# Designs tried in a protein design run: peptides against a protein of PDB entry 1LOE. Part 35

Target 1, 181 residues: chain A of PDB entry 1LOE
Amino acid sequence: TETTSFSITKFGPDQQNLIFQGDGYTTKERLTLTKAVRNTVGRALYSSPIHIWDSKTGNVANFVTSFTFVIDAPNSYNVADGFTFFIAPVDTKPQTGGGYLGVFNSKDYDKTSQTVAVEFDTFYNTAWDPSNGDRHIGIDVNSIKSINTKSWKLQNGKEANVVIAFNAATNVLTVSLTYPN
Target 2, 181 residues: chain A of PDB entry 1LOE as posed
Amino acid sequence: TETTSFSITKFGPDQQNLIFQGDGYTTKERLTLTKAVRNTVGRALYSSPIHIWDSKTGNVANFVTSFTFVIDAPNSYNVADGFTFFIAPVDTKPQTGGGYLGVFNSKDYDKTSQTVAVEFDTFYNTAWDPSNGDRHIGIDVNSIKSINTKSWALQNGKEANVVIAFNAATNVLTVSLTYPN

## One batch from the design tools (peptide; made by RFdiffusion4, then SolubleMPNN)

Design b2_p27_6_s4 (from b2_p27_6, 11 letters changed)
Fold by OpenDDE base, seed 2:
Structure b2_p27_6_s4 (fold): chain B 181 residues (1-181), chain A 27 residues (1-27)
Amino acid sequence: as target 1 above (181 residues)
Amino acid sequence: GKKRIGFSATGNSRVDVVSFSFSSELK
């Protein structure tokens, strides 16, 4: 059995186990992906690749991730575009910005993307988002168009605690988000 | 197959990650 684990509770100015992309950087012990400015993409990758599946056995890894994030929009009525946790090819680079969240390039299923994301989407894109227009959590597989979504009430400026777990035996991804305060 | 995991954000707001932990098990 191959295991991988890490925990980052404080993001330092020289966080060697992160690869920063776009406007992502660390400041004040946080990982800042975007600032309150237009048209930016910020990403950060854990530097060590994760062995997700074994080509010889076909086995897929179980995993659990926990993180806390904050979206702080200057105008709570105009919050764009969102935040994602994603799993992508090791050489992944920032993708299309805006509603594609810097992770995808298409609303159509694209096997070559080889990317799975859990999105915390704050902006309604008519072409692919749930028609109710709610801010939502989405599970994205090779497309910005989520395979499943759940309405999510953004608490602007508050810390959200997230747990994402994948069970390989059942092929089920679970997502939990709570605002403790 | 190996992948990288991480975070991405876009748009007009400040998005911070405060903490991040991960564990995986490949049998």
Scores: peptide ipSAE 0.849, ipTM 0.981, DockQ to the pose 0.952
Fold by OpenDDE base, seed 3:
Structure b2_p27_6_s4 (fold): chain B 181 residues (1-181), chain A 27 residues (1-27)
Amino acid sequence: as target 1 above (181 residues)
Amino acid sequence: GKKRIGFSATGNSRVDVVSFSFSSELK
């Protein structure tokens, strides 16, 4: 059995186990992906690649990730575009177009992207988002158009605790989000 | 195969990650 495990409780000014992309950086012990300025993208990758499947056996890894994030919008009625946890090829690069959350570049399914994301989407894009217009959590497989979504009420400026778990035996990804305070 | 994991954000708001843990098991 091959295992990978890490925990970052404070993000230092020279966080060696992260690869920063776009406008991502660390400050005040936090990982800051974006500041309150329009049309920017910020990303950070864990520097070590994760072995997620075995080509010999076909086995896929089980994983659990937990993180706390904050979206702090100057105007709570105009919050764009969202936040994403994603799994992508090792050479992944930031993508343009705010609605693509810096991860995808099409609403069309593209298996060659080899990218899975859990989105916390605060902005309604009519071309692919759920028609009810709600802010939502989405599971994105090779497309910004989620395969499943659930409405989510943003608490602006508050810490959200997230747990994402993948069970390889059932091929089920679970997502939970709570605001503890 | 190997992948990288991470976070991304776009738009007009400040987005911070406060803490991050990960555990995987490949049998």
Scores: peptide ipSAE 0.846, ipTM 0.981, DockQ to the pose 0.949
Fold by OpenDDE base, seed 5:
Structure b2_p27_6_s4 (fold): chain B 181 residues (1-181), chain A 27 residues (1-27)
Amino acid sequence: as target 1 above (181 residues)
Amino acid sequence: GKKRIGFSATGNSRVDVVSFSFSSELK
């Protein structure tokens, strides 16, 4: 069995196990992906590649990830574009910004993307987002158009605790988000 | 096959990650 595990409780100024992309950086012990300015993409990757599947056996890894994030918008009624946890090819680079969240380039399914993301989407894009216009959590497979979504109430400036688990045997991905007080 | 995991954000707000843990097992 091959295992990978890590835990980062504070992000240091020289966080050696992260690859920073776009405007991503660390400050005040946090990983800052974006600041309150338009038209930016910020990303960070765990530096070590993860062995996700075995080409010989076809086995896929089970995994669990937990993280805490904060979206702090100057105007709580004008929040764009969102945040995502993603799994991508090892040589992944920032993709299209704005509503594509820096992770995808199309709403059309593109198997060559080889990217899975859990999005925390704060901005309604008519072309692909749920028609009710709600902020939402989405599961994205090779497309910014989610295969499944659930409405999510953003608490501006508050820490959201997220747990994402994947069970390879059942092919089920679970996402939990809470705002603890 | 190997992949990298990470975070991305775009837009007009400050987006911070405060903590991050991960565990995987491939049998």
Scores: peptide ipSAE 0.849, ipTM 0.981, DockQ to the pose 0.958
Fold by OpenDDE base, seed 1:
Structure b2_p27_6_s4 (fold): chain B 181 residues (1-181), chain A 27 residues (1-27)
Amino acid sequence: as target 1 above (181 residues)
Amino acid sequence: GKKRIGFSATGNSRVDVVSFSFSSELK
């Protein structure tokens, strides 16, 4: 059995186990992906690759991730574009910005993307988002167009606690978000 | 196969990650 485990409770100025991309950086013990400036993309990757599946056995890893994030918009009624936790090829680089969240390039299924994301989408893109226009959590597999979504009410400037778990035996991904404060 | 995990954000707001834990098990 191969295991990987880590915990970052505060982000330092020299966080060696992260790879920063785009405008991502650390400040005041937080990982800041974007600031209140238009047209920015910020990403950060855990530096060590994760063994997700075994080509010999076909086994797929179970995983659990927990994180806390904050979206702080200067205008609560104009919040773009969103935030993601994603799993991508080891050499992944920032992808299309805006509504593609820096993770995808198409609303069409693109197997070559090899990317899975859980999106916390604050901006309604009519071309692919749920028609009700709600901010939402989405599960994205090789496309910005989610395979499943759930409405989510953003609390601007508040910490959201997230737990994402994948059970390989059942092939079920679960997402939980709470605002404890 | 191996992958990298991480976070991404785009747009006009400040997006911070405050804490981050991860565990995986490949049998």
Scores: peptide ipSAE 0.849, ipTM 0.981, DockQ to the pose 0.961

Design b2_p27_7_s2 (from b2_p27_7, 8 letters changed)
Fold by OpenDDE base, seed 3:
Structure b2_p27_7_s2 (fold): chain B 181 residues (1-181), chain A 27 residues (1-27)
Amino acid sequence: as target 1 above (181 residues)
Amino acid sequence: MVSFSSSLTGNGTVQKRIGFSATTSAV
């Protein structure tokens, strides 16, 4: 049995356990994924690979991920695309297609991407997002078109606490987002 | 991003990486 466990409570300039991609960087002990300019993609990966499933048996590992993030837009009505937590092949690279959150490149299901994401989507894309236009949390499997969504009220500039848990026994992925303050 | 933690326990053989991604558009 393999156990991977880590905790990053501050992000330093020489953060060795992160792989920065695109415009992702650290400043003031925080991880910043995008620059305050248009048409950017920023990503950060935990450097150590995880073994999440067994190709022979199909068994999946249990995991829990917790993080705190802030979306701080100058105008709550003029926010970017949002951000996402994702699980991808070890050689994953930033994707540049607009609206795909830097993770996917099509609204069509593509099993070869082998990517699962939890999106915190702040921009309405008519081609694939829920028709009500709400900002939302989505679970994405090999496509930017979520298999499940839930409306989410963005609190601009506030810290959001997120817990993402997968229970292998029940095959249930749980996503929780709260604004404690 | 303010903090980030994770725990995984299993017998998997396929390697993956976890991470975060964000984009801005021309809008």
Scores: peptide ipSAE 0.642, ipTM 0.920, DockQ to the pose 0.613
Fold by OpenDDE base, seed 4:
Structure b2_p27_7_s2 (fold): chain B 181 residues (1-181), chain A 27 residues (1-27)
Amino acid sequence: as target 1 above (181 residues)
Amino acid sequence: MVSFSSSLTGNGTVQKRIGFSATTSAV
């Protein structure tokens, strides 16, 4: 059994352990994924691959990831499109933008995606999002259409603390989000 | 994003990458 861990508490201008994609960049010690313009996709990958599952047994590793993010939108009433944590193939590139969050290309299950994501979705896409129209946290497996969702109230400009944990023994993924300030 | 950490424990052989993504649209 091996344990791989990392922590980034400050994002520098030359962050060697991140792979920036699209409009992602660092500024003022923060990772910024989108530009303040329409129709952008920004991503950042941790440079070192992780070993997520065992090809022989099919067992998935336990993992916990924690991060703090801020969505700062000029219009709190209509914020698009969202922020996403994902685990994808090592050669992953930005996917479809907008409501697909730069991570997926289909609302239909596509096993070739080999991508799991936790979305913090700020924009209601009628084709796949929960019908109540709420901003929500979603768990996505090979599709932008979440397998499970929960309503989430965006606090514009505030730091959200997130913990995502997977327990391999129970096959349960948990997501928590708090606004401590 | 302000901070980011992760820990993984297992015997995995298949490699993946962790990342973050965000998008804007013409709304």
Scores: peptide ipSAE 0.669, ipTM 0.928, DockQ to the pose 0.623
Fold by OpenDDE base, seed 5:
Structure b2_p27_7_s2 (fold): chain B 181 residues (1-181), chain A 27 residues (1-27)
Amino acid sequence: as target 1 above (181 residues)
Amino acid sequence: MVSFSSSLTGNGTVQKRIGFSATTSAV
């Protein structure tokens, strides 16, 4: 078996192991994905490709991803559109913005996207989001319409600790989010 | 984003990249 691991505790101005896309950049030792303006898409990819799927068996590798993020919106009652962790083809480029979170282009299942995402969705899109209108965490497979969601209380301006883990033996993906401060 | 770490263990053959995305709208 092969193990690939990395850790970035501070994001520098010359972060060689990240590929910045759209409006993504680093400042003050932090990765900033969106500009403080409307209608932006920002992404950052870890530069080294990972081998997550077995082409013969379809088995998925075990993985654990941990990160800390902040959403800091000027108006806590009007926050759009969200933040997303994703796994995509190596040549992935920014996709549709707004409610598609820069990761997908359709609410319909599109196997050609070859993309899995965990969304932290702050804006209710009536066409695909849970009908209760809550901000939510969603698991997305080849579509912006999540296969599973859970309501999430955004704490604007606070650091959220996230752990995403996949256990191949049990075929279970877990997502946890906490606000320790 | 403040920090980011990941660990992957397996015998995979298909290459992918992991990353983060965020968007703003006209809202």
Scores: peptide ipSAE 0.674, ipTM 0.930, DockQ to the pose 0.606
Fold by OpenDDE base, seed 2:
Structure b2_p27_7_s2 (fold): chain B 181 residues (1-181), chain A 27 residues (1-27)
Amino acid sequence: as target 1 above (181 residues)
Amino acid sequence: MVSFSSSLTGNGTVQKRIGFSATTSAV
């Protein structure tokens, strides 16, 4: 087995190990994905491909990813759709369909997308989101319609620490989000 | 986003990319 890892503790103006898509950019040592206007899509990919899946055996590699993000919501907060971490084919491109968080293009399962996402969803889409209308964390496999969700209380302007881990032996994906004081 | 790190251990053959995405709507 092989182990590959990286750590970005600040995002520079010329961040060489990121591929920026759409409105994604860095400023003040932070990565910003969207603008404070309607109809924006912003993405950033780690530039080096990862080998997550074995096509012969079907086995998936173990991985742990961690990140810290901030959402600054306006008073009305009627613009933002949400934020995702995702794993996608190397040639993945931003998706522009409304409510699909820039990652998917359908609520229907499509195995050909070969995309897994962890969504931090701040906008209620009646067609696929949990009926309680809560902001939520979701695990998305080849569809914007999450296979599992959990309500998430957004703390506006606070740094959220996220850890996403996949254990190949147990086939379990775990997501943790904390707002440290 | 403030920081981003990842560690992967395996013997995979298929290449993927990891990243982040966010959108704002028309509503």
Scores: peptide ipSAE 0.651, ipTM 0.923, DockQ to the pose 0.611

Design b2_p27_7_s3 (from b2_p27_7, 8 letters changed)
Fold by OpenDDE base, seed 2:
Structure b2_p27_7_s3 (fold): chain B 181 residues (1-181), chain A 27 residues (1-27)
Amino acid sequence: as target 1 above (181 residues)
Amino acid sequence: MVSFSSTLTGAGTNKKRIGFSATTSEV
């Protein structure tokens, strides 16, 4: 019996230096964060640090990143738990699994986390997710409980193109997701 | 297309890495 898998397409080991954590791995054209098995956490980090929110220099840099992800869920009704783009301290390690997406440990704000995430959340956790129960994109700051969410219709097995942009001058993170026609 | 924004108050001041994470559970 298979479960949901999460992958980023057009991503290979020859493209970037990556730090793999948990079940994360890559092929020439795919970064797979989880295999289709239960109770897994998979992560991958760009090896090169970024100098956004630099405590030593105070520097804050703009960035724009794009990627394409695919969720493959044998059972489209039970798609758990989701995947996350995150910005975390350089020594970050996998955090709580399941609904915490391997990135956070609490729904309460924890400034020591020093982590910002864009969650693509496929599973409803009643304790912190939007009450409408929709699958959603969330912007998370130091908590699995998003500071802002947007309902998102999952297209199972389809490539989603994502653009995430940070404007340092305004301290605003913008997320865009499109499915190709 | 889905698009939205938020201000990242409290994001922290340390040097950072960008990454991806995904989880599965028993459902």
Scores: peptide ipSAE 0.525, ipTM 0.870, DockQ to the pose 0.300
Fold by OpenDDE base, seed 5:
Structure b2_p27_7_s3 (fold): chain B 181 residues (1-181), chain A 27 residues (1-27)
Amino acid sequence: as target 1 above (181 residues)
Amino acid sequence: MVSFSSTLTGAGTNKKRIGFSATTSEV
């Protein structure tokens, strides 16, 4: 069985194992996805492709991803639009901004997207987000409209610890988020 | 800000990339 592992705890200006897209960049050993301006899309991809699906057997690989992120908005009461972890085709490019989080283009299911995402959505979009209006974690499959969501309380400026795991045998994707500090 | 560690166990023929994204708007 093939195993691929990588870890990036500090980011340098010459980070060769990342593909920066849009406004994504590194500074002070940190990966920054958005500038402190409006209407931005920033992305960063791990440069090496992953082989998650076997076309012959139909089997899907297991994976565990751990990361930390910080959302630091000037106005904690009006934060848009969110942060997203995603798995997409190797030639993926930034998609629609704003509420589409730079990952999707439609609330309708689009098989051609071939994209799975875990969103940490800070802004309520009436057309597709949960009706309670809460900030939320969502699992997105080929659509910005999540197949499952859970309310999430943003702690502005604080570091969140996230673990995302996929178990192929059970076909279950789990997401955990904590604010340890 | 993001720090990242990932482990993939398995093999396949279909290639994907892992990434992070964030957006801002005029809100």
Scores: peptide ipSAE 0.526, ipTM 0.864, DockQ to the pose 0.601
Fold by OpenDDE base, seed 3:
Structure b2_p27_7_s3 (fold): chain B 181 residues (1-181), chain A 27 residues (1-27)
Amino acid sequence: as target 1 above (181 residues)
Amino acid sequence: MVSFSSTLTGAGTNKKRIGFSATTSEV
């Protein structure tokens, strides 16, 4: 079996194990995905590709990803558009349109995108988001329209601890978010 | 701010990348 593990808590100006896209950058040992301006998209990819499934056998790897993120918006009542963890083809590129979170480009299911994402969506898009209008966590498979969502209370400026785990045996993706004391 | 750790255990032939994304918009 193949095992890939990495941990990054401090980010340098020449972070060779990351691919920066859009407005993503490092400053003061922190990874920052967007500038505090409108109409931006920023991404960072782990540079080493991972082997997550075998198209011939259908076997899928297990993975556990834990991370901390902060959304610090100047106006806590008007926050767009969100933060996203994703797994995509190695040649993936940032997508435009804030509501697509830089990852997708349609609410229609497109198997060719081969992209799975966990969104932490802070802005309600009437065309595809849950009708209650709540900020939410969503699991996205080849579409910005989530296959499953759960309401999420954003704590602006606070560190959120996230764990995303995939169990290949059960085919279950689990997402946990907490704001620790 | 992002800080992350990941472990993947398995086998496969399809290459993918893990990433993080964020966006802002006019609204």
Scores: peptide ipSAE 0.519, ipTM 0.861, DockQ to the pose 0.599
Fold by OpenDDE base, seed 4:
Structure b2_p27_7_s3 (fold): chain B 181 residues (1-181), chain A 27 residues (1-27)
Amino acid sequence: as target 1 above (181 residues)
Amino acid sequence: MVSFSSTLTGAGTNKKRIGFSATTSEV
């Protein structure tokens, strides 16, 4: 029953145009993904496609993404559902809401999704989330059920700095989150 | 600070869009 709002800020100088989906929109200096109402999905895509893979050789590019997000909820003890960074097909549209974070439709691995995500999950979904019930960061590949997770303490209303890096040589995706403020 | 890593496989085709998503629910 608790509602939350999500915003992202601190886009770099190379910021692309945005494609807004669902309830996503921009304010003066923030990208707001959700409104403080129930059952919303908000997304924003960089308009320019990225070429991560070489279709002929299979080579994969390194990448680093840095951003700041804010989760602002009236009740820090009951916050749903979360914020997500994702890489998806160019024609991607909002997917299932709630615990699926608007990015996935299944807890089972589905290669047709062709979607990789880093979730900052604020709500425990019994069917797929870590059993300890902690809010967590998760790496999701073609499924809302993360292939790896790390407990994370939400600081309500505060800006979290995130760095997501992919090392193509090792095929390792790394996520870091800090609250510098 | 929270930091971790994981192996990434099965990311799909060579042309993608990146984005951000957030959801709310009746909870």
Scores: peptide ipSAE 0.491, ipTM 0.841, DockQ to the pose 0.305; fails the geometry check

Design b2_p27_7_s4 (from b2_p27_7, 10 letters changed)
Fold by OpenDDE base, seed 1:
Structure b2_p27_7_s4 (fold): chain B 181 residues (1-181), chain A 27 residues (1-27)
Amino acid sequence: as target 1 above (181 residues)
Amino acid sequence: MVSFSSELTGSGTVQRRIGFSATTRAV
């Protein structure tokens, strides 16, 4: 058993351990994925691949990921489309924008995607989102249509603290989001 | 995003990358 860990508390302009895609960049010591403009996709990948599971034995690693994010929209009642944490193939590229969050291309299960995501979805897409229309946290496996969701109240412009943990022994993924300020 | 930390415990043969994504709508 080995442990791999990393931490980034401040983002610099020449952040070499990140792969920027689309409109993603760093500014003011922060990673910025999108500007407050229309029709953008921004992504950032940690440059070092992780070894998440063993193809021979099927064993899966445990992981805990913590991050802080801010959604600061000009209009708090018109916020789209969301923020997403994901695990994808090493050669992953930006996918469909808008409601697909730049991570997926279909609401139908597609095993070739090989992508797992935790979405913080701010925009209601009638075709796949929970019918209550709430902004929500979703767990996505090879599809933008979440396997489960929970309502989430966006605090526009405020820092959200997120912890995502996977326990391989129980096969349970947990997500926690708080607004401490 | 202000901070990012991750810890992976285990080993494997399959490689993946972790990342973040965000989008805005055309309309």
Scores: peptide ipSAE 0.598, ipTM 0.896, DockQ to the pose 0.611
Fold by OpenDDE base, seed 3:
Order: C-alpha cells, then structure tokens, then sequence
Structure b2_p27_7_s4 (fold): chain B 181 residues (1-181), chain A 27 residues (1-27)
C-alpha cells in the first residue's frame, strides 16, 4: 500500500503545491478563496494528484483530511453561498453560478462529473437545499443536491475545525465540524 | 483557510485532486 501525507500550516505567497483557480490566492499566511464582493468563484487544488481507487480491483483508498476555515462575512445577515471541500478529476475547472459552490453545474445526478464534495452551505437555494432553510453541511456526489445533510450553525469570523474521513472498509464518509473554545 | 492536512492510505490507478472552493452570490 501507499501512504501519502501532507500538511500546510502556513500559506505563503508562492505556494507551489497549490493550483489557484478563479479568485483564489494567499495573503497573510492564509488561503483566501473569495473577496468580499459579489459573483466570485475561487478555488485551490492540491497540486499532487491522489490515487483514490483502483479501476480494476475496485479497491478504494482511505483518507483523512483536516482543515480549519473561517467565514468572515461583512454582513452576517447576508452571507455568501458557502465553502466546499471536493475531490474531482485532475483537470477540474471552476464552475459558475454561485449556488453550485464553484464545483457542480446541475442539481441532477451527473455521473460524468466524477466529483464528490462536502459543502458548508450558508445560503438556502430553494431548488435543491433542505426545505427547513437551515445552513447545513452536505455530502454531494455528482450533484449539488446533497445525498445527506445536517444543520450547521455558522459562527461568523470563528475558526472551524473540520475532519473529513473516508473508511473504505465500511464505505462511509464522515464529516465533523467544531468551533474550539 | 488557516491549515490543511491530509493522509491517504491505499492503492489506486484513478487520479483525482483535492480542492477547496468558495463562491459569492451575484445578488
């Protein structure tokens, strides 16, 4: 088996192990995906591809990804669409339409997307989001319409600690988010 | 984003990239 690991605790101005897309950039040792303006898409990809599964045997890799992120909305009552972790084809490109979180382009299941995402969705889109209107964490497989969601209370300006783990033996993706004291 | 780490264990032939995305609304 192969074990690949990496850790970025400071994002520099010349972060060569990231591919920046759209408005994504680094500043003050942080990765910043969007500016506080309307109609923006920003992404960053880890430059080294991962080998996620074997097409012949069907074996899938295990992974654990941890990160901390901050949503600092100038107006807490008018928050942007959200923040998203994703795993996509190596040639993935940013998608337009804010409600699609820069990752998808349809609420319909599209196998050709080949993309799995964990959304931290801060804006209610009537066409596909949970009807309760809550901000939520969602697991997205080839569609912006999540296969599973859980309500999430945004703490504006606070650092959120996220762990996303996939267990190949159980075929379970686990997401946790905490705001540490 | 303040920090980012990952560990992958296994074998595979299919390549993917890990990424992060954020958007702001048009309106």
Amino acid sequence: as target 1 above (181 residues)
Amino acid sequence: MVSFSSELTGSGTVQRRIGFSATTRAV
Scores: peptide ipSAE 0.653, ipTM 0.925, DockQ to the pose 0.610
Fold by OpenDDE base, seed 2:
Parts: structure tokens; C-alpha cells; sequence
Structure b2_p27_7_s4 (fold): chain B 181 residues (1-181), chain A 27 residues (1-27)
């Protein structure tokens, strides 16, 4: 049975060095994280590390990043678990699949994860997702249970333009998502 | 447009990598 595929459009290997994990791969103009098959994890990391949070010095860096993703669900009633942008330790490996999005292992806060994620969650997990059952964008800090969420209506097959900005002075992460039409 | 913000609690690492991840369900 076919399921959802995830890709980052306008992305190619000549744009940035990547570390591929799981089923993730790239073509000239697309980073594909998963094909429309069940029970898969796909990840891709920018190979160049960044300095966002420094526990020793307390230094924090601002950043703004943007990307465009497409979710293609052959069956809109049987979508995949979701897609996520994340910031993790340089040696990060795929974590628990399914509802944990390959990024986390628990709904309990675990500072040892040292991972922040912006989830674009397409599947309702009763144990931790917002009770309204909406597909949502979530900000996850060391847990798959988001510290904040915003309902988001998935447009199947449409490009979603995302901007994620971190203000180091305020320690605030801002997420914006727009569809073209 | 969907937009929202949250204050982060820093995890405290010298270096991080940015990445993307996606998963599909088994069922």
C-alpha cells in the first residue's frame, strides 16, 4: 500500500554537501527523504556544522533558513508520520521512526537528545500530539512532544515555503509556512 | 500563512548540524 513521500524541492547535490541517512537521497533539483512506501526513515544533514548553542561559552548564533517541501500522499487518509527540520549534534543518527519522525525517542523531555526540531506532522499520535487531531507544525525541544504547535492544513502535492529563524538575543525560534496559492 | 514562535531552551552544544527527516508508517 502506497503512502506519503517527502521531498525538498529546488535542492541539488551541487548546492550543499550532505550526509544522507536512511532512504534519503538527492537528485539535481530535489532532496527526497522518503518514497511513497511504508515503514521507512529518510534523513539528510548539511555536512557543515554550525554553532548555535554553546554550553561552555553561552554563545548563541542567529540563523535564518528557508526551504520548500512537498508532501505527496497517494492516499490522503493514510499519510505518513511526517517531516521535520532539525538541529542536532554533529554525530546524530536516525532515531525512532514512525511518530518519532526519526529524530526523537521519547515524549519525555531528554536534554541528552540535544535536538531541536520543527515538525510538520501529518499523523495524529494520541500520546503526544495536540488533542484536536489537526495536522500541525510543532516546535520540539528534546522531545517529540512539542513545546508549541500550530494547526496547519496540508495541501497535498503543493510546495510549502518555509522560513525558520532563530533570534539568539531573545532565544526565540520563529516558523513560517506559506503555500503559493 | 502559518506562523508562530517559541522560546527555546538551549541544549548546549558547541556544534550542531541542520538536517531534514521524514518517516512513513508501517501500517
Amino acid sequence: as target 1 above (181 residues)
Amino acid sequence: MVSFSSELTGSGTVQRRIGFSATTRAV
Scores: peptide ipSAE 0.510, ipTM 0.861, DockQ to the pose 0.319; fails the geometry check
Fold by OpenDDE base, seed 5:
Structure b2_p27_7_s4 (fold): chain B 181 residues (1-181), chain A 27 residues (1-27)
Amino acid sequence: as target 1 above (181 residues)
Amino acid sequence: MVSFSSELTGSGTVQRRIGFSATTRAV
């Protein structure tokens, strides 16, 4: 059993432990994934790979990830498309933009994607999103169509605190989001 | 303050990377 941990509280311009993709970059000690322009995909990967599971034994790793994020859209009633935490193959590159959140390419289950994501989806895509049209948190496994969702009220420009934890023994992924007072 | 902290406990032969992504629409 091995434990890998890291913590980044301030993001510098020469952040050696991050791989920036698309429009992702750092400014003012913050990671910025997209600018306030149309048709962009921005990503940032932690440079060190993680051992997610053992192909021989079937053992799966436990993990806890905590982060903050801000969505600051110029038009709070027209926000698209969302923010995503993901775990993907080590050679992962930006995928389809827009409603696919730069992480997936299909609403159908695609095992070859080998990607698990937690989406914070701000835009309703009628083809796969919950029919109520609410902004939502979703758990995505090899598809942009979430296996589970929960309505989420975006507070534009406010900092959200997120905790994502996976318990291998129970096979439960837990997601929590709060806006501190 | 934006922060990112992660802890992984386990072992394995299959490797993955953790990341963040965001998109904006073309229209």
Scores: peptide ipSAE 0.599, ipTM 0.898, DockQ to the pose 0.620

